# Designs tried in a protein design run: peptides against a protein of PDB entry 8HF1. Part 69

Target 1, 320 residues: chain A of PDB entry 8HF1
Amino acid sequence: NVMLYATKPTEVMVSFPHQEQVLTVTRLISAEIEKFYVSLDLMNIGVQPIRRSKSLQCLRDPSKKSFVKQLFNDFLYQMKEYGIYAASIAIISLIVEFDIKRRQAETLSVKLMHRTALTLCEKIRHLLVQKLQDMTYDDDDDNVNTEEVIMNFSTPKVQRFLMSLKVSFADKDPKDICCLVFVERRYTCKCIYGLLLNYIQSTPELRNVLTPQFMVGRNNISPDFESVLERKWQKSAIQQFRDGNANLMICSSVLEEGIDVQACNHVFILDPVKTFNMYVQSKGRARTTEAKFVLFTADKEREKTIQQIYQYRKAHNDIA

## One batch from the design tools (peptide; aimed at target 1 V12 P156)

Design b2_p26_3_s1 (made by RFdiffusion4, then SolubleMPNN; from b2_p26_3, 9 letters changed)
Fold by OpenDDE base, seed 4:
Structure b2_p26_3_s1 (fold): chain B 320 residues (1-320), chain A 26 residues (1-26)
Amino acid sequence: as target 1 above (320 residues)
Amino acid sequence: EKIEELDFDEEEFKKYLEKQNELLKK
């Protein structure tokens, strides 16, 4: 059922310069992760019993090594796409996850693997925080969470996103705001949430105006303790957004069928729209008369992005 | 319908880009 919503939101395009952030610190971090992968491949963690349950054959529990590599690859992606400041928040999520996995480790070899990953994360965290401190003149002001630090260590995409929030919501009544922010990856939800908490706290015009929350899409991953906690967190986050205790929700593009999210007046698509379904589902949440649907694009990809949106509009109108 | 553009203080944005470019050189 393509819900034929009577009100079409205003579509807005925000352009940003494409910048390859080639910092010495980002190169060093990438090289340390690559060295760690070589070491990880040499680790003997034993043969994990492949649970041969026939029906769930496709959901092979990723090898414990593959999961560790996935987390670091997602971190590297966040550092590249969102910048050093976002990476300093993202690394904390890895620290928490590896500490949980270290405690849950059934073998000494698996415990050591997660401990080694955790030690690397602490080194990365230190390198990132040290680089954020390069802007603080006073050796005593350890406050790396200023608007200036956040902006200067964020990618042009994130800078334009934060400026878009400030222009759109400065000094507004929080009751008049219902905002969705769509990102591609589940871990990006937590990273951008942490970044927004610090940005809103450092920006007087947004203090007491924006209250962010995040929703991680359901992992179809096994009913581990983490999946129960994630499900509880999702239910709590959705309820806070429904009750108006949060007015900005960060979510991954996997709006699972059945997440009843209220009609919003703002929808931001922070990452590229890769599919027609993502376009229709996200745009279909902007339902108020003055609703805005805001897209972000690199200047080099602007024309291609505009043409893609016109194709999606045409396809949507042909089905409606 | 034409896709709209959000109006920004482009000079403020330019200042952040300039500062960032200086930080990227260090």
Scores: peptide ipSAE 0.515, ipTM 0.937, DockQ to the pose 0.725
OpenDDE base, seeds 1, 2, 3, 5: peptide ipSAE 0.514, 0.501, 0.488, 0.498; ipTM 0.937, 0.933, 0.931, 0.933

Design b2_p26_3_s2 (made by RFdiffusion4, then SolubleMPNN; from b2_p26_3, 10 letters changed)
Fold by OpenDDE base, seed 4:
Structure b2_p26_3_s2 (fold): chain B 320 residues (1-320), chain A 26 residues (1-26)
Amino acid sequence: as target 1 above (320 residues)
Amino acid sequence: EEIKEVDFDEELFKKYLEKQNELLKK
């Protein structure tokens, strides 16, 4: 066993100002979601049969009101954490999900619930796109996907993340890049993937340099057709990344489940490192020579983040 | 080893913030 002494990655911290973007549009969207929750609570969807899957986790019936609320709460989180531009992409994922569930609905009441949720998502999408168009002279939807629009409608964290990618990878050989981007939430993977596609396409220095992919967690909740498609897509995305057909992978904590990914030269942690396991698993992917492990922190949390990383380093050295 | 800190030119981000604030007042 040649213990390939993996060179310890250089740990890098990028600070960003904590700015609560309290926008009129975000307040309006939040108010519309709250009104929808009141309406949703009044809906009679009937007694849903508890599909007893043998796993002790009560398989949350994906048709339950609680699941609809979870998707909108995850959307509101993404809008807050990543900004209006990211939210305009995140809402499309909700539209797709609610349309699938509407088609799969076994009852008229459940079908109507998902239709009402879908109509709200379409309204939210319109409000977000209209706000993005405030920077454009042309009414063309394609004109909102510029570097300027993306940057202006992103949070300080996302702005610094995108700039970090630009500075790190501008005009480089795609073969020299093996980049992971870790996010906390499953839905953030798709959102950041869509944002990166548009950003890379709008940024000449990156257009032929970065080819992104994403991984979503295994949905252990339902062995339905959707979970099979997601598993196939996940396997394909991992294979493309292994084959070098993709050089940037957005992933959540799913890599903690033993997904074998190649040694990377860049690992970006877009969301806070909350656990020692997340620290070890994500940092353990930055294994090439001159590998970088990049953390993003709000200025107010900088000292706390530094101390936490030093504690994790110590704990890792005590186990190794 | 000390964590390497990277500071970006805050003037660039200030420009985006100013433009964002202009757009958000509408």
Scores: peptide ipSAE 0.400, ipTM 0.904, DockQ to the pose 0.584
OpenDDE base, seeds 1, 2, 3, 5: peptide ipSAE 0.397, 0.384, 0.382, 0.393; ipTM 0.903, 0.900, 0.900, 0.902

Design b2_p26_3_s3 (made by RFdiffusion4, then SolubleMPNN; from b2_p26_3, 10 letters changed)
Fold by OpenDDE base, seed 1:
Structure b2_p26_3_s3 (fold): chain B 320 residues (1-320), chain A 26 residues (1-26)
Amino acid sequence: as target 1 above (320 residues)
Amino acid sequence: EEIVEVEYDKEEFEKYLEKQQKLLEE
């Protein structure tokens, strides 16, 4: 049982204030998505021919409406959990996905549905970018990617995460860094990756220190969601991380099964640890001397989080 | 072992929170 002799990482908890208030732009975007759902439900898309590709998702949604709603619900979650800066990156992923689906549409009705979704995504993107620009003096697109804009338009959780990275890695040798960042959802990996690229580029102390990559787990539910491109990206990202060409890897919880990642000195859990398996597997990657396992918690959930971690520790010790 | 609670750059973080609070009131 090789787990018994690993140096236990230092478990670190970083608290952040809970925000109940939301930006006016966030409320406007949410209302536009809700209006779109009403319109979407009224759309006569008809019964789509079941393509022979046995992907469980195509079988479950003959109208493809539920998939559209899922993507917007995932976006709404990201906007809420990570802020409008992260949302401005996340919306691009929706635009790309709906454009692919629009081009793959077998019927005019489905094509129109995806076109309407795209039009909404472009409106959302414009609203987000406009709000990010309100703090910039110059109309130049590059001006929204400053440390100040990123920080001001990120949730307190993301602010604390970025500050934790800056303090942990400022002016360090890139070779001494092996960092994992775990997130709950697949789409969050790309969003946080884009945010980190911009943050690192805008932060002199990190610009030549951190080289991020992301890895999206295999979606066992739909092999069709794993484009050949995504599989190639995963292999390349893992290899870059193994070779030391990348020193920060963003992973979704779905990576738990079967990716041999090297021992890391830092593991950040950006989202709540919801399962014992996630706790054991993520913590089990922090194996170097002086390794840190960093958790983020809302202040209101601090005690609950502490108790949950102690329960997981106990359960892990009882199995070991 | 006890979980280590860490607050990085508390003053800077509070400044960002104050800025965000102003933005939320707009």
Scores: peptide ipSAE 0.524, ipTM 0.939, DockQ to the pose 0.800
OpenDDE base, seeds 2, 3, 4, 5: peptide ipSAE 0.437, 0.424, 0.436, 0.432; ipTM 0.864, 0.859, 0.915, 0.856; seeds 2, 5 fail the geometry check

Design b2_p26_3_s4 (made by RFdiffusion4, then SolubleMPNN; from b2_p26_3, 12 letters changed)
Fold by OpenDDE base, seed 1:
Structure b2_p26_3_s4 (fold): chain B 320 residues (1-320), chain A 26 residues (1-26)
Amino acid sequence: as target 1 above (320 residues)
Amino acid sequence: EEIKEVSYDEELFKKYEKKREELLKK
């Protein structure tokens, strides 16, 4: 029981300005997704035969339209919370997922629906990449993955997260680093992983210091949707992190399911701590001497965040 | 124990913000 261990990590709070990304490109993308939802609602895809797979999700979405909307809503969340650069990585995950769904389509109408979603994703990807290229003189794809581009097109939260990594780990021995990064959503793990790969590669002080991995949460709603590949990936990622071949692990709620991860010296909470359980479990991983537990908060939510952390501390001490 | 507050160089972030705003007007 992680609650029984008195972990005394140094709790750190990093504040960031609340900026609504009022970007022409983000407005255009949002408007295109909204237009697509109207079109999607008009699509007659019929009642899909319920595949015999006992997966609750297939039972809940006979039209498969709600799942498509969920993925685009998750993308819009990624774009809002992490910025245009992160969105350019996040959209690739949608492309992959819709291509799988397109290939698995049992009807021509469902196949067409996923094809239309893919076409929209490619348009969105183009709009995002074109905007990233506005900072580059050369049309070369490698030129959009610079520290400068990443920082300029990231949200204030992500900028401060990246700076926190740079300041914390610049020129350190990789063996001395055991870092967890907690995020709320499954798709954020992949997005932040892709962003970190590019950021680390573009940052000389981190290039040979940080080796990231990610763990995707088990979809409790449909264990059947966890591809055998995703389970293999999770097992491999955990093993690499245990063996020291990776020293930074991006996690969602996966660690709540009793995955034994080694004691870490750094725990970053990139998203707001919404539950006491998340607070205790994530903080409970910061067990080494001089371990740091780092939170990110918008300036407008600073006081609320502080009060919430004190409430969680009190509640934890009352149980311990 | 008080939560340790950390602020980074806000001038650097302001440079990124200004450059982003300039790029977003294009």
Scores: peptide ipSAE 0.436, ipTM 0.909, DockQ to the pose 0.556
OpenDDE base, seeds 2, 3, 4, 5: peptide ipSAE 0.420, 0.410, 0.427, 0.420; ipTM 0.901, 0.896, 0.905, 0.892

Design b2_p26_4 (made by RFdiffusion4)
Pose (drawn by RFdiffusion4):
Structure b2_p26_4 (pose): chain A 320 residues (1-320), chain P 26 residues (1-26)
Amino acid sequence: as target 1 above (320 residues)
Amino acid sequence: LEELREVAEKLREEQENLFEPIPDPP
């Protein structure tokens, strides 16, 4: 009876070769951000509330410097984990966030700090577009070129995930498919969402089948990439997925708990599984029959992750 | 860059065998 309304989806793996080498432009950007941090640390904005540790044992920077560093560090993480083009999208989210803070800002000193951060972010955007541009010698067709650069300017993890996404839904009806993708970090959702938008508008077979939509938790990141203060579109993303308007969801541990959704055909956990409960809930989200469940881990982490999954399965058996 | 191209080519070749079932624990 439970299997009538419940389903044990087939759980599969998608291993990918993990490499450690990085590109030179990554070093250059790292040096630029380090120079910016060193300069900003001494920004000496108007006196701010003292921020100490959780236990007050060690001091902390003012909340605003912490916020700027946090955003930059998130951008660097997106670049380190998902390739150059992931950073190319993520830098736009940083531009929008710094513009919004400029608007919200309430002092000349803080405003100046945010404007200069915006300037550096735009310089970084131009740097990213520059290295993306220095590969058009391969060919002139920007669509297939977008597909090729995405395949080439991405980590093996990103290449593998997008490969599995293409192969799983090559020419199926958009109505027939209902899938979710889970990622860990907040701005990674918007970054990878924009990457999927580009890829959907880069391939002929996937162009009219997949509809990517992303949503996150609190401290709601901006939904657009336009910097126009107000937008005309009003319908929400969850309601879209419930209504079938959107079929590809990009969330980060938000939809895993509570949020009712129709039974989904596929679930892709882009970032490695970490918690037993979250594993159980994410698997349960693939509530439809013949549901397919997908995981992505590094080759080096294969034994560890498989052993961890066995621990989980055995724990499920033990509890039962 | 060449190494990434080689990795992309291998991935295209391995596209038919992307999904591996996880065996039951002993």

Design b2_p26_4_s1 (made by RFdiffusion4, then SolubleMPNN; from b2_p26_4, 8 letters changed)
Fold by OpenDDE base, seed 2:
Structure b2_p26_4_s1 (fold): chain B 320 residues (1-320), chain A 26 residues (1-26)
Amino acid sequence: as target 1 above (320 residues)
Amino acid sequence: LKERREIAEKLKEEAENLYEEIPEPP
């Protein structure tokens, strides 16, 4: 019985300075969203016809106002955690969602609510893009998608993540790369994917080396809420990653038991590890020889992160 | 151009020390 010692990945940490990017633009955007929430609470959208569609969503947000607030709260989180550049990508996802909801609106009042949200998103997009352009004024290149702009308008966490990718993968063979990036939130997958596409395109050492893809975890609440399009996208993304057509996968949940992805040589945990299950399942994807399991922590939380990993290691050894 | 090179070199030097191995618990 050759006990195949499952090669435990090397657990590494990347520390980043806790700098709140206190830009005037972020304060302005937050204030505009708060003003919008006051306006939204005053909006009489009427009684939504309870279409007897058995969808649990109609029961959770009969006014559709909480969903609007959730999207803006997720945007504010992304702006805070990933920076202005990431926020400029994240806002496009809100624009698309509110335009879909505006077109699907059954009442004029709901249509107006989504239109008002959309107008705010366009204002936010303009403020973000204008701020990104403020750095390009000295160079005739109107392109806000340079490595320099991406780095300068990203949070220290994202800066260290991008540096980690450059250090780990510069000028490597794409076939030797199998990378997972775990994020906490569903919407972060799309945001970080868009950021990585632009960063890789602007970084010669990563151009043609990294091919990113993203997958949103299944909503545990109901498979009925996954659009047919989202399910098709997830299947295509997983297949591209299995076939080696994509070598970096961004995901918001631990791939449920039964989504077999190949053994990875790098697993990045971009957001804090909040659960033992997340630790075990994400670490369990780093199975190649010399695999790395990379954690990101603020300098002020370094010791807490180390202690949490020790607790998870202990708990894992007690079960294994 | 000089400041961009110094930033890129500092980023390279910081990049070699970017990964800290999480030690085994004492």
Scores: peptide ipSAE 0.326, ipTM 0.733, DockQ to the pose 0.422
OpenDDE base, seeds 1, 3, 4, 5: peptide ipSAE 0.324, 0.320, 0.322, 0.318; ipTM 0.731, 0.721, 0.754, 0.724

Design b2_p26_4_s2 (made by RFdiffusion4, then SolubleMPNN; from b2_p26_4, 7 letters changed)
Fold by OpenDDE base, seed 5:
Structure b2_p26_4_s2 (fold): chain B 320 residues (1-320), chain A 26 residues (1-26)
Amino acid sequence: as target 1 above (320 residues)
Amino acid sequence: LEERREIAKRLLEEAENLFEPIPEPP
């Protein structure tokens, strides 16, 4: 009985300065969204037809206004946590979703609500792109996707994350890399994926080394409304990562959903670890020889994060 | 060229110190 001592991953921390850099553009965007919420609350969209499927209906605000507010709140979170560059990618996802909902609208009032939301998203996109162009000599959209623009318009957390990838993986064999990146929110997976595609394309040392993919957790609010396309895409993304066609997977809460991901040599936790289960499950994916488990923390939260990890280590040893 | 080398060296030195080991509890 060779007890394969599951090599405990090396646990490391990356600290970043807590800079609440409140840019004028982020204040303007937040104020425009707040004005839109006041306007949205005044919109009479009428009584929505109660479709008879009881179970999924209780969570949807019958006005559909709560869902519109949720998407903008998730956007505001991404802009705050990941920066203006990440926000320029995140806003495109809102544009696509509101355009689909505008086309699917059964009433003129609901169609108008989604059209107004879409118009605000286009204004926000323009404000973000204009701010990214302030560093470019040429007004060409292609120049906003440089390593310099990405780094300058990212939060210190994202800057340290990108540096961590460059240090860890520059000029390595793609076959020797199996990396997981955990994020808290579903929409963050797509945003960080788009950011990584542009960063890898602009970074020669990573261009032929990292092939990112993302996996969005099942939307518990409507698993039945996961488009056949989203389910096919999730299956394809997991299969590409298993086959080694992708070597970096961005995921949210995937381990709680029973998705079996292979053992990895690197696990990055980009957002705070909120639960013991998340700690054990994410750390439990770093199972290869010399595996690294990397936590990101603000400098001000460093001691609190260390104490939380000690509590989780103790609780894990008491169960094992 | 020297300023780019110093920036690259500072970025490399910051990069070597990027990963802090989480100490074992006493």
Scores: peptide ipSAE 0.340, ipTM 0.706, DockQ to the pose 0.364
OpenDDE base, seeds 1, 2, 3, 4: peptide ipSAE 0.336, 0.333, 0.332, 0.337; ipTM 0.737, 0.716, 0.709, 0.723

Design b2_p26_4_s3 (made by RFdiffusion4, then SolubleMPNN; from b2_p26_4, 10 letters changed)
Fold by OpenDDE base, seed 1:
Structure b2_p26_4_s3 (fold): chain B 320 residues (1-320), chain A 26 residues (1-26)
Amino acid sequence: as target 1 above (320 residues)
Amino acid sequence: LKERREIAKKLLEEADSLFEEIPEPP
């Protein structure tokens, strides 16, 4: 058994300017969500029956209001961190989730609460799509999914990420690519997946090169909320990535379950590395001889990021 | 609009400088 020397991946940093995109539309959306929270707090939804769901989340949020606020807070985070284009995709995930919850509502008051949340999501979706359309000069091209629109309405972090993909993979053989993209939040996986599908389709150099998939980690807090469909999708996505039918996998850092993913040649960390375990687990997937481990950092956090990586390298060498 | 297009173009022109290797600690 030749212990193949675990080739240490080349650790690379991509810096981006910290630009707070303070657009009028983002301020309006935030204000509409805040107004909705005030109305939500005033809603009398009564005492909800404790469903015998063994999920700790169902036990923690008997009012179901905290879950609604969590989804909108996650949306606000995605809009801030990834931009308006990503937010236009992220809002669809909220619409789907609230429609499921509306259909599963046991009381008229809970049904109304989820209906009100849906109405707000549709308003937000309209505001986002309208803002994307306002920059298409051609009134006839309803296609907001161009490379230009995606780039213009993405944060500097996402712009640098998309450019990193184009530079890394333009006109390469798809079989030579095994790429992981790590994000912090579960809902970000779907958002970045949708963004990448549209970007790849609009970018000729990537269209026949990258085949993305996404994997959401199991929600350890509520395995009962993980739809049978999501579990089937996760298994299918992993299998497609193992079979080489997909060559880019977007995953949340909740890879706690030992998903045996093949040795990758590229690992992108789109969000800040918050834990030593996340660093070791993600870096440990970049195992080919030419493997790259790519970190994204704001320019203002560059030195802090470097120092954190040095601490993680030291801690990893002390355990090895 | 023009400024964002110019930023995107400049970023593409700077693509070779996009990746910075994290040095070994001194």
Scores: peptide ipSAE 0.347, ipTM 0.732, DockQ to the pose 0.684
OpenDDE base, seeds 2, 3, 4, 5: peptide ipSAE 0.341, 0.336, 0.340, 0.339; ipTM 0.723, 0.724, 0.734, 0.722; seed 3 fails the geometry check

Design b2_p26_4_s4 (made by RFdiffusion4, then SolubleMPNN; from b2_p26_4, 10 letters changed)
Fold by OpenDDE base, seed 3:
Structure b2_p26_4_s4 (fold): chain B 320 residues (1-320), chain A 26 residues (1-26)
Amino acid sequence: as target 1 above (320 residues)
Amino acid sequence: LEERRKIAEELKKEADNLFEEIPEPP
């Protein structure tokens, strides 16, 4: 009876310096969003007709103003946590969302609100792209998607994440790689995916080694046509990862939805582990021989992170 | 060539120190 001892993954921590990138451009963008919130609060959008959706869960359509503020708050969080380069990708998702909401607007007042939000996003995009171009001394190479620009305009957390990928996967066989990257928020999946595509393309040692995909959690399935396309995309992305056509999957809370992904040799937790369930489920995907479970922590939070992992290990051993 | 080798060795040392194993609790 060879007891197949379940190989426990090696739990690894990557520390990063706490550097608030206080760039003039980030302050300007934050101030423009705050001015927009003041103007938004003064906008009379009227009483919105409650669409009686036949399903008894009146999901209180979050006040159309609250949803606009949520998207900009999520953008501000992403700019702070991932940096200006990530923010330049994230703002495109806001532009797309506000253009859709502008076109779907039933009232002129709501249409104008979404148009004003869209105009602000276009201004923010211009400010971000201009700041990325300031590092290209050669006027002729408008390519803001170089390894150098990505690294210089990313937060220390993202820099250490990209370095961790390069060290872990440089010149490896793509078939030997099965990597998960966990992030807290669904909008971060698309942003980190876009950042990784550009980074991998600019990094010869990772070119043709890493093929990323992303998967967003199902919790916001509005029954709209876009939700059907998103569901089709998610199914395709999962299938590509199962078939080995993608070897790196970026996901938010996906394991809570019972999505069966294969055993992985690398699991990266880019954002803080907030729950015991997230710890057990994400760690439980690192099941291959020599599997690594990688956590990212600020230097100032290192001790707190270690103590939290010890508590989770203890709680996991008490259940097993 | 020696400066590039030093930078590559420093990058390799930084890479080796990038991953800290979380010890078993005492």
Scores: peptide ipSAE 0.379, ipTM 0.725, DockQ to the pose 0.316
OpenDDE base, seeds 1, 2, 4, 5: peptide ipSAE 0.373, 0.371, 0.375, 0.369; ipTM 0.738, 0.738, 0.743, 0.728

Design b2_p26_5 (made by RFdiffusion4)
Pose (drawn by RFdiffusion4):
Structure b2_p26_5 (pose): chain A 320 residues (1-320), chain P 26 residues (1-26)
Amino acid sequence: as target 1 above (320 residues)
Amino acid sequence: DEEILEQRREIAEENEEFEFEEIPEP
């Protein structure tokens, strides 16, 4: 009876070769951000509330410097984890966030700090577009070139995930498919969403089948890439997925709990599984019959992750 | 940098032979 309304989806793996080498432009950008941090640390904005540790044992920077550093560090993480083009999208989200803070800002000193951060972010955007541009010697067709650069300017993890996404839904009806993708970090959702938008508008077979939509939790990141203060589109993403308008969801542990959704055909956990409860809930989200469940881990982490999953399965069996 | 890009191209070609891996039951 439970299997009537419940389903044990087939759980599969997608391993990918993990490498440690990085590109030189990454070193250059790291040096640029380090120079910016050193300069900003001494920004000496108007006196701010003292921010100490959780236990007050060690001091902390003012909340605003902390916010700027946090955003930059998130951008660096997106670059380190998902390739150059992931950073190319994520830098636009940083531009939008710094523009919004400039609008919200309430002092000349803080405003100046945010404007200069915007300037550096735009310089970084031009740097990313520059390396992305210095590969068009391969060919001139920007669509297949976009596909090729995405396959080449991405980590093996990103290549392998997008490969599995292409192969799983090559020419199926967009109505027949209902899938979710889970990622860990907040701005990673918007970054990878924008990457999927480019890839959907980069391949002929996937062009009219997949509809990517992303949503995150609180501290709602901006939904656009336009910097126009107001937008005309009003319909929500969750309601779209419930209504079938959107079929590809990019969320980060937000939809895993509570949020009712129709039974979904596929679930892709882009970032490695960490918590037993979250594993159980994410697997349960693939509530349809013949549901397919996908995981991505590094080759080096294969034994550890498999052992951890066995621990989970055995824990399920034990509890039952 | 060019060597890293070549390695990535090779990995992209190997991905054309893509398959799902099953996890056995304990």

